# Peptides against a protein of PDB entry 3NZW, part 287

Target 1, 212 residues: chain A of PDB entry 3NZW
Amino acid sequence: TTTLAFRFQGGIIVAVDSRATAGNWVASQTVKKVIEINPFLLGTMAGGAADCQFWETWLGSQCRLHELREKERISVAAASKILSNLVYQYKGAGLSMGTMICGYTRKEGPTIYYVDSDGTRLKGDIFCVGSGQTFAYGVLDSNYKWDLSVEDALYLGKRSILAAAHRDAYSGGSVNLYHVTEDGWIYHGNHDVGELFWKVKEEEGSFNNVIG
Target 2, 222 residues: chain B of PDB entry 3NZW
Amino acid sequence: QFNPYGDNGGTILGIAGEDFAVLAGDTRNITDYSINSRYEPKVFDCGDNIVMSANGFAADGDALVKRFKNSVKWYHFDHNDKKLSINSAARNIQHLLYGKRFFPYYVHTIIAGLDEDGKGAVYSFDPVGSYEREQCRAGGAAASLIMPFLDNQVNFKNQYEPGTNGKVKKPLKYLSVEEVIKLVRDSFTSATERHIQVGDGLEILIVTKDGVRKEFYELKRD

## One batch from the design tools (peptide; made by RFdiffusion4, then SolubleMPNN)

Design b2_p30_1_s2 (from b2_p30_1, 10 letters changed)
Fold by OpenDDE base, seed 1:
Structure b2_p30_1_s2 (fold): chain B 212 residues (1-212), chain C 222 residues (1-222), chain A 30 residues (1-30)
Amino acid sequence: as target 1 above (212 residues)
Amino acid sequence: as target 2 above (222 residues)
Amino acid sequence: QPPLPRSPSTWERWGGGGGGEEPPPRRSAS
């Protein structure tokens, strides 16, 4: 798996691959590794697919209950804390989760929290999570600027996942791309890694280790 | 070391069409190399045009299917005989599976039916309740033999339009029920030849707007 | 860097494969 999220002047970019594995078996090439918690909040999944799907869906229910009770959308800080507290209760039980909770609230602005099953909760501007994270960081860190245009930021997110999909055997399938703004998240499509690879190679003159 | 799980082998296969879905399974039940039964159905009509199979450890599979059937019954009681949608069924099955997250059902679960738009739907589950809607899925002993074939013949993976130098993929299209049944039969006959835990009989459940139809075919009894 | 989540080997923990076959694969998004 490779997931990433980063903050920039235009909000948040979230990009993920779609490969699921079970050992050496490719279980799926089409897994949705972004959980749409609500129109303003996204969760990413790495680790155990069932753990992430189940608990991030549960988190969505908790976020909805918050809205109903408080008549206000839950903060990204509070949502991520709910998840963090939950996984901490299961510490030692063998949950496997590496998640990013990404959202935009009027109070917080664009916000990203990393949450894992070890109980770690980190606020930050840039995270890559999964077996391909180091490959994604290599591209992302080299090209990241706060002042990126929305178009350039979307491309950078997509391109970073592509690099990881190329080098990490556990990442691949397609890139799912999201842009999060104050008005909510916008889905920017599913990009098949095979087609995207050749397009990027031609346009950038990159991936010269592959003879086409 | 005590192992609470058995493995009863077998194979299951789901394929969604445009306005139908198919879920098929062999009828062989085995332990190691010993055939326990040559006719033990593992694909079930659960009502509401939902068919289900949970392949792997048969005791766990039967328990899960029974729990789901009971869930359907209670859903009708609680919601004035409202039809359970296939997507809601999938969510319910996730909760059944994940409820045993720390002592999982040792099964690969597939359900098939029609979505709310009348389109064919297949959902596949891991042992702990991760699920995905897919066009096709193989599960069980010979899944590794069949799934690549389905990728090629249902999803047209690695197929290109002639004369395009591999630049234009074969367009995705729905298969007819006859084409799907043929693929299912070819898959199971091929799997039976190469896997000792697959054989004896093939039961196919076809879900349409008109209900669930069953077909049975003999497989090699080796 | 965030730690890499490992998929729990639930099946290995319970002696998965008791019938001589590999358990149905647990999906990992790692």
Scores: peptide ipSAE 0.062, ipTM 0.725, DockQ to the pose 0.036
Fold by OpenDDE base, seed 5:
Structure b2_p30_1_s2 (fold): chain B 212 residues (1-212), chain C 222 residues (1-222), chain A 30 residues (1-30)
Amino acid sequence: as target 1 above (212 residues)
Amino acid sequence: as target 2 above (222 residues)
Amino acid sequence: QPPLPRSPSTWERWGGGGGGEEPPPRRSAS
């Protein structure tokens, strides 16, 4: 798995691969590693697919209950805290989760929290999470700027996942791309890695380790 | 060391069409190399136009299917006989599986039906309740033999339009029920030839707007 | 309260000790 999220002047970019594995077996090439919690809040999954899918869906229910009770959207800080408190209660039970909670509130603006099954909760501007995270960071960190255009930021997110898909055997399938703004998240499509690789190679003159 | 799990072998296969879905399974039940039964159905009509199979350890599979059938019954009681949608069924099954997260059902679960738009739907589950809607899925003993074949024949992976020098992929299209049945039969006949835990009989449940129909075919009895 | 974590008597713990098919692989997003 490779997931990433970063803040920039235009909001948040979220990009993820779609491969699931079980040992050497490619279980799926089409897994949705972004959970749409609500129109303003995204969760990402890395680690155990069931753990992430189950608890982030549960988180969505808790977020909705908050809205009903408080008559306002839950903050990204509070949503991520609910999840972190939950997984911390399960500490030692063998949950496997590496998640990012990405969203927008008027109070916080664009916000990213990293939450894992070890009980770590971090607020930050840039995270890559999964077996391919180091490959994604290599591209992301080398090209990241706060002042990126939305177009350049979307491309950078997509390109970083592509780099991870190329080097990490546990990452691949497609890139799912999201842009989060004050108006909510926007889905920017599913990009097959097989097609995207050759396109990017041709356009950039990159990936010269692969002969066409 | 005590192992609470058995393995009863067998294979299951789901394929979604445009306005139908198919869930098929062999009828062989084994322990190791010993055939326990040549006809033990593992694909079930659960009501509300939902078919289900949980392949692996048969005791866990039967328990899960029974629990789901009961869940459907209670859904009707609590919601004035409202039909359970396939997506809601998938969510319910996730909760059944994840409820045993720390002592999982030793099964690969597949359900098939129609979505709320009348389109064919197949959902597959891991043992702990991760689920995905897919166009096709193989599960069980011969899944590793069948799934690559389905990738090629249902999802047209690695197929290109002739004369394009590999530049244009074969377009995705739905298969007819007849084409799907042929693929299912070919999958199971081939799997039976290469896997000792697959054989005896093939039961196919076809879900349409008109309900569930069942077809049966003999497989090799080796 | 979230349900008390049971000690993982996971498939991994018990091993595929039977000569039969390896347990259906857990989907790992890792």
Scores: peptide ipSAE 0.076, ipTM 0.740, DockQ to the pose 0.034; fails the geometry check
Fold by OpenDDE base, seed 3:
Structure b2_p30_1_s2 (fold): chain B 212 residues (1-212), chain C 222 residues (1-222), chain A 30 residues (1-30)
Amino acid sequence: as target 1 above (212 residues)
Amino acid sequence: as target 2 above (222 residues)
Amino acid sequence: QPPLPRSPSTWERWGGGGGGEEPPPRRSAS
C-alpha cells in the first residue's frame, strides 16, 4: 500500500493506490483505500484492510452522531481523537492500522492527522503511509511547495503514488485522487497504473530503467 | 499444538452480469487427501434474492451462513418484512466476520444478488470482514488457478483490440448468462484437472429478478 | 515507519504453527 496526503495553499491532496495483497497473492487491484466519512472528511487505509474499513466506517457513525448531538460537524481533531482513543484501547490486540484523517472545518481549516494502531496521533502537513511510503516521499519531498497550483498538486500526488507503485510490489492497480477544500472533498478519478506509467514516462522522459 | 481450523477444500466463483449474478461452487468436501463427500452443497439461497457461500473450513462456513440466515429473519421481524438489500447484507456479513476478529472464521465468503438498481452484484470478503464489490471473484482451493482466468475472460485483462499494436484495450462489456455459465463450467473443469480438492459436481446458482435458479453439472470424480 | 507488520495471523496465536496450513489470507492494504 501507498497512501499520501499533503496540505498546500489550495487545501489537501489525498492520493492512494488500490492494490490489496495476501502474502504474495494480489488479492485485489481495485480496493478503495479512501473512506468517505462525510462530505468534508476522508480516511485513508493502510495495514489490515478489515481493521481500517471496519473502524473507519465506525468512525463515520461516531462523526454522524456528533453532528446530531452538537448540531455541527465534528472537527478533524476530534474525529482523529475518537479513532486514536479506540485503537489505543485495542493496543496489543493486534490491530494493524495506518490511517490519515483528512478534512476541513471552518474552525480548523484544512487539516491532516496521522493515526496508527500503535496509538500514535500526529498533526502534520505531509504524510505518506504504507509499504511504499518511502518511494512516495522521494518524489513528494523533492517537488512539494506550499504554493503549488491545484493542478500541480494533483499531479504531484498522482505521480508520487505512481513512483511507489513502480517500486513497491505491494502497491499498484490504480491511483485514486482526491482534493479537499472548504466546500468538501472532490474525487479526481481512478487512474490505472499501467496506462499512467507509460503516459508519464513519455511526457516526462522518466522511468528510464524501463525500456519501452 | 492444537489447530482449531480444518480445510475442507473446494472452490467457489461469483460473476456479476448486467441484470443477473452467478455464484457457483463445487460439491467436493475433503480433508487432506480424503474425500468426505462428493455432494456437499456450499452455495446457499439465503432469501431476499441473496446467495451466499463461505468456503474454507466447512464448520466455520456453515456457522456463518446460519448466522446470516438468522440475521435475514430478524431483519424481516424488525423492519416489517422489508427486503434486505445486497449492500446491507454485505455490511451485516462484515459485522458477523469482524465480530470474530480475534478468532476468525476460516473462510472466503462470497455473496451474489442484485443491487437496488437491478444490476448484478458480487461481494467478496476476507476472513475478518474486509469486503469489496467486484464483477468476479474466485475463492477457495483453486482460486489462484481460476482468478487469473476470470481477469482475462470477465475483466478482459491483457486483451487488446486486433491491429492496434496493443494500444487499445478490449472494451469492458457485460457477459450474457450463457457466456457466464460457459466460463464457470470451463473454470471448474480446468480447476478439477489441476487441483485434487476440486471436483465431483458443480452447483451454479443464478440470481435474476425472477428469483434464484439452480443448475448442476457433473465434474470428474477422480 | 517500517511497513506495518501484517496483522499477526490469529492462526499463529491459535497454534497453527505445526501443520503446513497457511494462515487464512487476509487482505492487507500494506
Scores: peptide ipSAE 0.076, ipTM 0.753, DockQ to the pose 0.036; fails the geometry check
Fold by OpenDDE base, seed 4:
Structure b2_p30_1_s2 (fold): chain B 212 residues (1-212), chain C 222 residues (1-222), chain A 30 residues (1-30)
Amino acid sequence: as target 1 above (212 residues)
Amino acid sequence: as target 2 above (222 residues)
Amino acid sequence: QPPLPRSPSTWERWGGGGGGEEPPPRRSAS
């Protein structure tokens, strides 16, 4: 798995691969590693697919209950804290979760929290999470600027996942790309890694370790 | 040390068409190297035009299917005989599986039916309840033999349009019920030749708007 | 051994089995 999220002047980019594995078996190439919690809040999944999918869906229910009770949308801080508190209660039970809670509220602006099954909860501007995270960071850190255009930021997110998909055997399939703004998240499509790789190689003159 | 799990072998396969879905399974039940039964159906009509199989440890599979059938029954009682949609069924099955997250059902679960638009739907589950809607899925003992074949023949993976120098992928299209049945039969006959836990018989459940149809084919009885 | 859950790959291969105990992905040191 490779997931990433970063803040920039235009909001948040979220990009993820779509490969799931069971040991050496490629279980799926089409997994949705972004859970759309609500129109303004995204969760990413790394680690156990069931753990992330189940608990982030549960989180969505808690966020909806908050909205119904409080007559306002839940903050990214509060949503991530609910998840963090939950996984902390299961500490030692063997949950495997590496998640990012990404969203926008008027109060917080664009916000990213990292939450894992150890109970770690961190606010930050840039996170890459999963087995391919170091490969994604290699590209992301080399090209990241706060002042990126939306187009350049989307490309950078996509390109960073592509690099990870190329080098990490456990990452691949496609890139799912999101842009989070004050108006909510926007889905920017599913990009097959095979097609994307050749396109990027041709356009950039990159990936010269592959002959073709 | 007591092992709470058995392995009864077998293989299952789901394929979604445009206006139908198929869920197939062999009828062999095995323990280790001993064939327990040559005809033990493992694909079930659960009502509401939903077919289900939970392949792996048969005791866990039967328990899960029974629980789901009960869930369907209670859904009707609580919601004035409302039909359970396939997506709602998938969510329910996730909760059944994840409810045993720390002592999982030893099964690969597949359900098939029609979505709310009348399109074929196949959902696959891991033992702990992660699920995905897919066009096709193989599960069980010979899943590793069949799934790559389905990727090629259903999803047209690694197929290109002739004369395009490999630059244009073969377009995705739905398969007819006859084409799907042929692929299912070819999959199971091939799997039977290479896997000892697959054989004896093939039961195919076809879900259409008109209901569930069953077909049976003999497999090798080795 | 129970069948392995479908998992997004974890970075730290603890021991060989496709077990669901993928350690949480390490947080970036940045």
Scores: peptide ipSAE 0.021, ipTM 0.728, DockQ to the pose 0.052; fails the geometry check

Design b2_p30_1_s3 (from b2_p30_1, 12 letters changed)
Fold by OpenDDE base, seed 3:
Structure b2_p30_1_s3 (fold): chain B 212 residues (1-212), chain C 222 residues (1-222), chain A 30 residues (1-30)
Amino acid sequence: as target 1 above (212 residues)
Amino acid sequence: as target 2 above (222 residues)
Amino acid sequence: QAPLPRSPSTWEVWGGGGGGLEPAPRKSAK
């Protein structure tokens, strides 16, 4: 798995691969590693698929209950804290989760929290999470600027996941791309890694380790 | 060492069509190399036009299917006989599986039916309740033999238009029920030849708007 | 306690094992 999220002048980019594995077996190439909690809040999945799907779906329910009770959307801070508190209660039970809670509220603006099953909760501007995270960071950190255009930011997110998919055997399938703004998240499509690789190689003159 | 799990072998396969879905399974039940039964059905009509199979440890599979059938019954009681949708069934099964997260059902679960738009739907589950809607899925002992075949024949992976020098992929299209049945039969006959835990019989449940139809085919009994 | 044998079919998203959520219907931006 490779997931990433970063803040920039235009909001948040979220990009994830879609490969699932069970050991050496490729279980799926089409997994949705972004959970759309609400129109303004996304969760990303790394680790155990069931742990992430179950508890982030549960989180979605808690966020909806908050909205119903308080008549306002839950903050990204509060949503991430709910998840963090939950996984902390299960500390030592063997949950496997590396999540990013990404969203927008009027109070917070664009916000990213990292939450993992060890009980770590971090606010930050850039996170890559998963087995391919170091490959993604290599591309992302080299090209990241706060002042990126939306187009360049989307491309950078996509390109960083592609780099990870190329080098990490546990990452691949496709890139799912999201842009989070003050108006909510926008889905920017599913990009097959096989097609994307050749396109990027041709356009950039990159991936010269592959002859084609 | 405490090992509460067995492995009863077998293989299951789901394929979604445009307006139908198929869930198939062999009827062999085995422990290690010993055939326990040559006819033990593992694909079930659960009502509401939902078919289900949980392949792996048969005791866990049977328990899970029974719990789901009971869940369907209670759903009807609680919601004035409302039909359980396939997506709601998938969510319910996730909760059944994840409810045993720390002592999992040792099964690969597949359900098939029609979605709310009348399109074929197949959902696949891991032992702890992660799930995905897919066009096709193989599960069980011979899943590793069948799944690549399904990728090629259902999803047209690595197929290109003739004369394009590999530049134009074969377009995706839905398969007819006859084509799907043929693929299922070919899959299981091939798997039976290469895997000792697959064989004896093939039961295919076909879900359409008109209900669930069952077909049975003999497999090799070696 | 010996770790329960991981079902060989347990999807690990660390290595990419996610089940596909149906895309929410694209809200057509009006």
Scores: peptide ipSAE 0.080, ipTM 0.730, DockQ to the pose 0.304; fails the geometry check
Fold by OpenDDE base, seed 5:
Structure b2_p30_1_s3 (fold): chain B 212 residues (1-212), chain C 222 residues (1-222), chain A 30 residues (1-30)
Amino acid sequence: as target 1 above (212 residues)
Amino acid sequence: as target 2 above (222 residues)
Amino acid sequence: QAPLPRSPSTWEVWGGGGGGLEPAPRKSAK
């Protein structure tokens, strides 16, 4: 798995691969590693697919209950804290989760929290999470700027996942791409890695380790 | 060392069509190399036009299917006989599986039916309840033999239009019931030849708007 | 750097050591 999220002047980019594995077996190439919690909040999945899918879906229910009770949208801080508190209660039980909770509220602005099954909760501007995270960071850190255009930021997110998919055997399938703004998240499509690789190679003159 | 799990072998396969879905399974039940039964069905009609199989440890599979059938009954009681949708069924099954997250059902679960638009639907689950809707899925002992074949024949992976020098992929299209049944039969006959835990019989459940139809075919009894 | 969560096998999740049975394939968003 390779997931990433980063803040920039235009909001948040979230990009993830779609490969699930069971050991050496490729279980799926089409897993949705972004959970759309609500129109304004995204969760990402790394680690155990069931743990992430179950608890982030549960988180969505808690966020909805908050809206009903408080008559306002939940903050990214509060949503991530609910998840963090939950996984902390299961500490030592064997949950496997590396998640990012991403959203844009008027109160907080664009906000990313990392939450894992060890009970770690971190606020930050840039996170890559998964077995391919180091490959993604290599591309992302080399090209990241706060002042990126939305187009360039989307491309950078997509390109970083592509790099990870190329080098990490546990990452691949496709890139799912999201842009998060104050108005909510926008889905920017599913990009097959096989097609994307050749396109990027041709356009950039990159990936010269592969002869086309 | 305490090992509460068995492995009863077998293989299951789901394929979604345009307006139908198929869930198939062999009827062999085995422990190690000893055949316990040559006809033990593992694909079930659960009502509401939903078919289900949980392949792996048969005791866990049977328990899970029974629990799901009960969930369907309770859903009817609580919601004035409302039909359980396939997506709601998938969510319910996730909760059943994840409810035993720390002592999982040792099964690969597949359900098949029609979605709310009347389109064929197949959902697959890992032992702890991660799920996705897919066009096709193989599970069980010979899944590793069948799934690559399905990738090629259902999803048209690595197929290109002739004369395009590999530049144009074969377009995705739905398969007919007859084509799907052929693929299922070919999958299981081939798997039976290469895997000792697959064989004896093939039971296919076909879900359409008209209900569930069953077909049975003999497999090698070696 | 964010830690890398590892998805345990079904057998590992249960807490049983390497028994004679191969763990059921567990999907990992690894």
Scores: peptide ipSAE 0.031, ipTM 0.714, DockQ to the pose 0.036; fails the geometry check
Fold by OpenDDE base, seed 2:
Structure b2_p30_1_s3 (fold): chain B 212 residues (1-212), chain C 222 residues (1-222), chain A 30 residues (1-30)
Amino acid sequence: as target 1 above (212 residues)
Amino acid sequence: as target 2 above (222 residues)
Amino acid sequence: QAPLPRSPSTWEVWGGGGGGLEPAPRKSAK
């Protein structure tokens, strides 16, 4: 798995691969590693698929209950805290989760929290999470700027996942790409890694370790 | 070391068409190297045009299917005989599986039916309740033999248009019921030749808007 | 229409052929 999220002047970019594995077996190439909690809030999945899918869906229900009770959308801080508190209650039970809660509220602006099954909760501007995270960071950190255009930021997210998919055997399939703004998240498509690889190689003159 | 789980072998396969879905399974039940039964159905009509199979440890599979059938019954009681949608069924099965997260059902679960738009739907589950809607999925003993074949023949993976120098992929298209049945039969006959835990019989449940149809084919009995 | 991305199963936990997400490597606070 490779998931990433970063803040920039235009909001948040979220990009994830779609490969699931069971040991050496590729179980799926089409996994949705982004959970759309609501139109303004995204969760990412790394670790145990069932743990992430179940509890982030549960989180969505808790966020909806908050909106109904408080007549306002839940903050990213509060949503991430609910999840963090939950996983902390299961500490030692063997949950496997590496998640990012990403959203944009008027009060907080663009916000990313990392939450894992160890009970760690971190606020930050850039996170890569999964077995391919180091490969994604290599590309992302080298090209990241706060002042990126939306187009350049989307490309950088996509390109970082592609780098991870190329080097990490446990990452691949496709890139799912999201842009989060104050008006909500926008899905920017599913990009097959095979097609994307050859396109990027040709356009950039990159990936010269592969002879075409 | 005490192992609470058995393995009863077998293989299951789901394929979604445009306006139909198929869920198939062999009828062999084994323990170790012994055939317990040559005809033990493992694909079930659960009502509401939902077919289900939970392949692996048969005791767990049977328990899960019974619980789901009971859930369908209660859904009708609570919601004035409203038809359970396939997506709602998938969510319900997730909760059944994840409810035993720390002592899982040792099964690979597949359900098939029609979505709310009348399109074929297949959902697959891990033992602890992660689920995905797919066009096709193989599960059980010979899943590793069949799934690559389905990738090629259902999803047209690694197929390109002739004369394009591998630049244009074969376009995705739905398969007919007849084509799907052929693929299922070829999958199971091939799996039977290479895997001792697969054989004896093939039962295919076909879901359409008109209901569930069953087909049966003999497999090799060795 | 691109097929809907699929979510993997935790078959990795049991070594089974189902789709599982690998445990997220803990950010080692080095």
Scores: peptide ipSAE 0.027, ipTM 0.734, DockQ to the pose 0.058; fails the geometry check
Fold by OpenDDE base, seed 1:
Structure b2_p30_1_s3 (fold): chain B 212 residues (1-212), chain C 222 residues (1-222), chain A 30 residues (1-30)
Amino acid sequence: as target 1 above (212 residues)
Amino acid sequence: as target 2 above (222 residues)
Amino acid sequence: QAPLPRSPSTWEVWGGGGGGLEPAPRKSAK
């Protein structure tokens, strides 16, 4: 798995691969590793697919209950804290989760929290999570700027996942791309890694280790 | 086998002065060799002129600090906003730690403040709540690199007066705030060079009678 | 009584979840 999220002047970019594995077995190439919690809040999945899906869905329910009770959207801080508190209660039980809670509230603006099954909760501007995270960081960190255009930011997210998919055997399938703004998240499509690879190779003159 | 404990690295350091205390920590949060954050503060103002850090597994550290902060709040409610003394805080933290004796917080805890006489105080805790008041303590990943240095520079271990042929020990004296800050900076810069889990930034909380002051210094980001 | 470690030791901890290298999501925890 490779997931990433970063803040920039235009909001948040979230990009993820879609490969699921069972050991050396590629179980799926089409897993949705972004959970749409609400129109303003996204959760990402790394680790155990079932754990992430189950608990992030549960989180969605908790967020909705908050909205109903408080008559306002839950903060990203509070949403991530709910999840963090939950996994902390299960500490030692064997949950496997590496998640990012990404969202926008009027109070917080664009916000990213990292939450994992160890109970770690971190606020930050840039996270890559998964077995391919180091490969994604290599591209992302090299090209990241706060002042990126939305187009360049989307490309950078996509390109970083592509790099990870190329080098990490546990990452691949497709890139799912999201842009989070004050108006909510926008889905920017599913990009097949195979097609994307050749396109990027041709356009950039990159990936010269692969002969066409 | 599933291990419930992670290690987020980092290092913390407390030094007591005459009328002040400092508690410092780097801001790197790491898992194995992967840097999670270059700025994740781990030293906290807990109120009542008590600063606290619980270094090791960050989830446990955060939980412990939160519980202590809550304990301070309840202490105020129960005792008409009475200030919690540093010695009472240390006892409270012992109970928090030992209450999880069979599933410990995987942290080395240090608190700093002023005692009831206005003297600098540093208390250090093991993961299960054994604690001592000390003049200085290093904790975390690079504690083994720093602690001997502190023994030499704060407690003047193995230092002798010049010209005495090793017969007269260097007298114990309190260090100034400036001297302590210098030692802290030198400690962390040195530790950063030799330990991958230490770096990025140094946050120093200085406790005086006037309150808590924060200072920040850059460390290597490699 | 083995002296209680005064500080956490790295060798006693497992490299965590999503902050470090994590395996890809497994559909079946078989």
Scores: peptide ipSAE 0.025, ipTM 0.620, DockQ to the pose 0.033; fails the geometry check

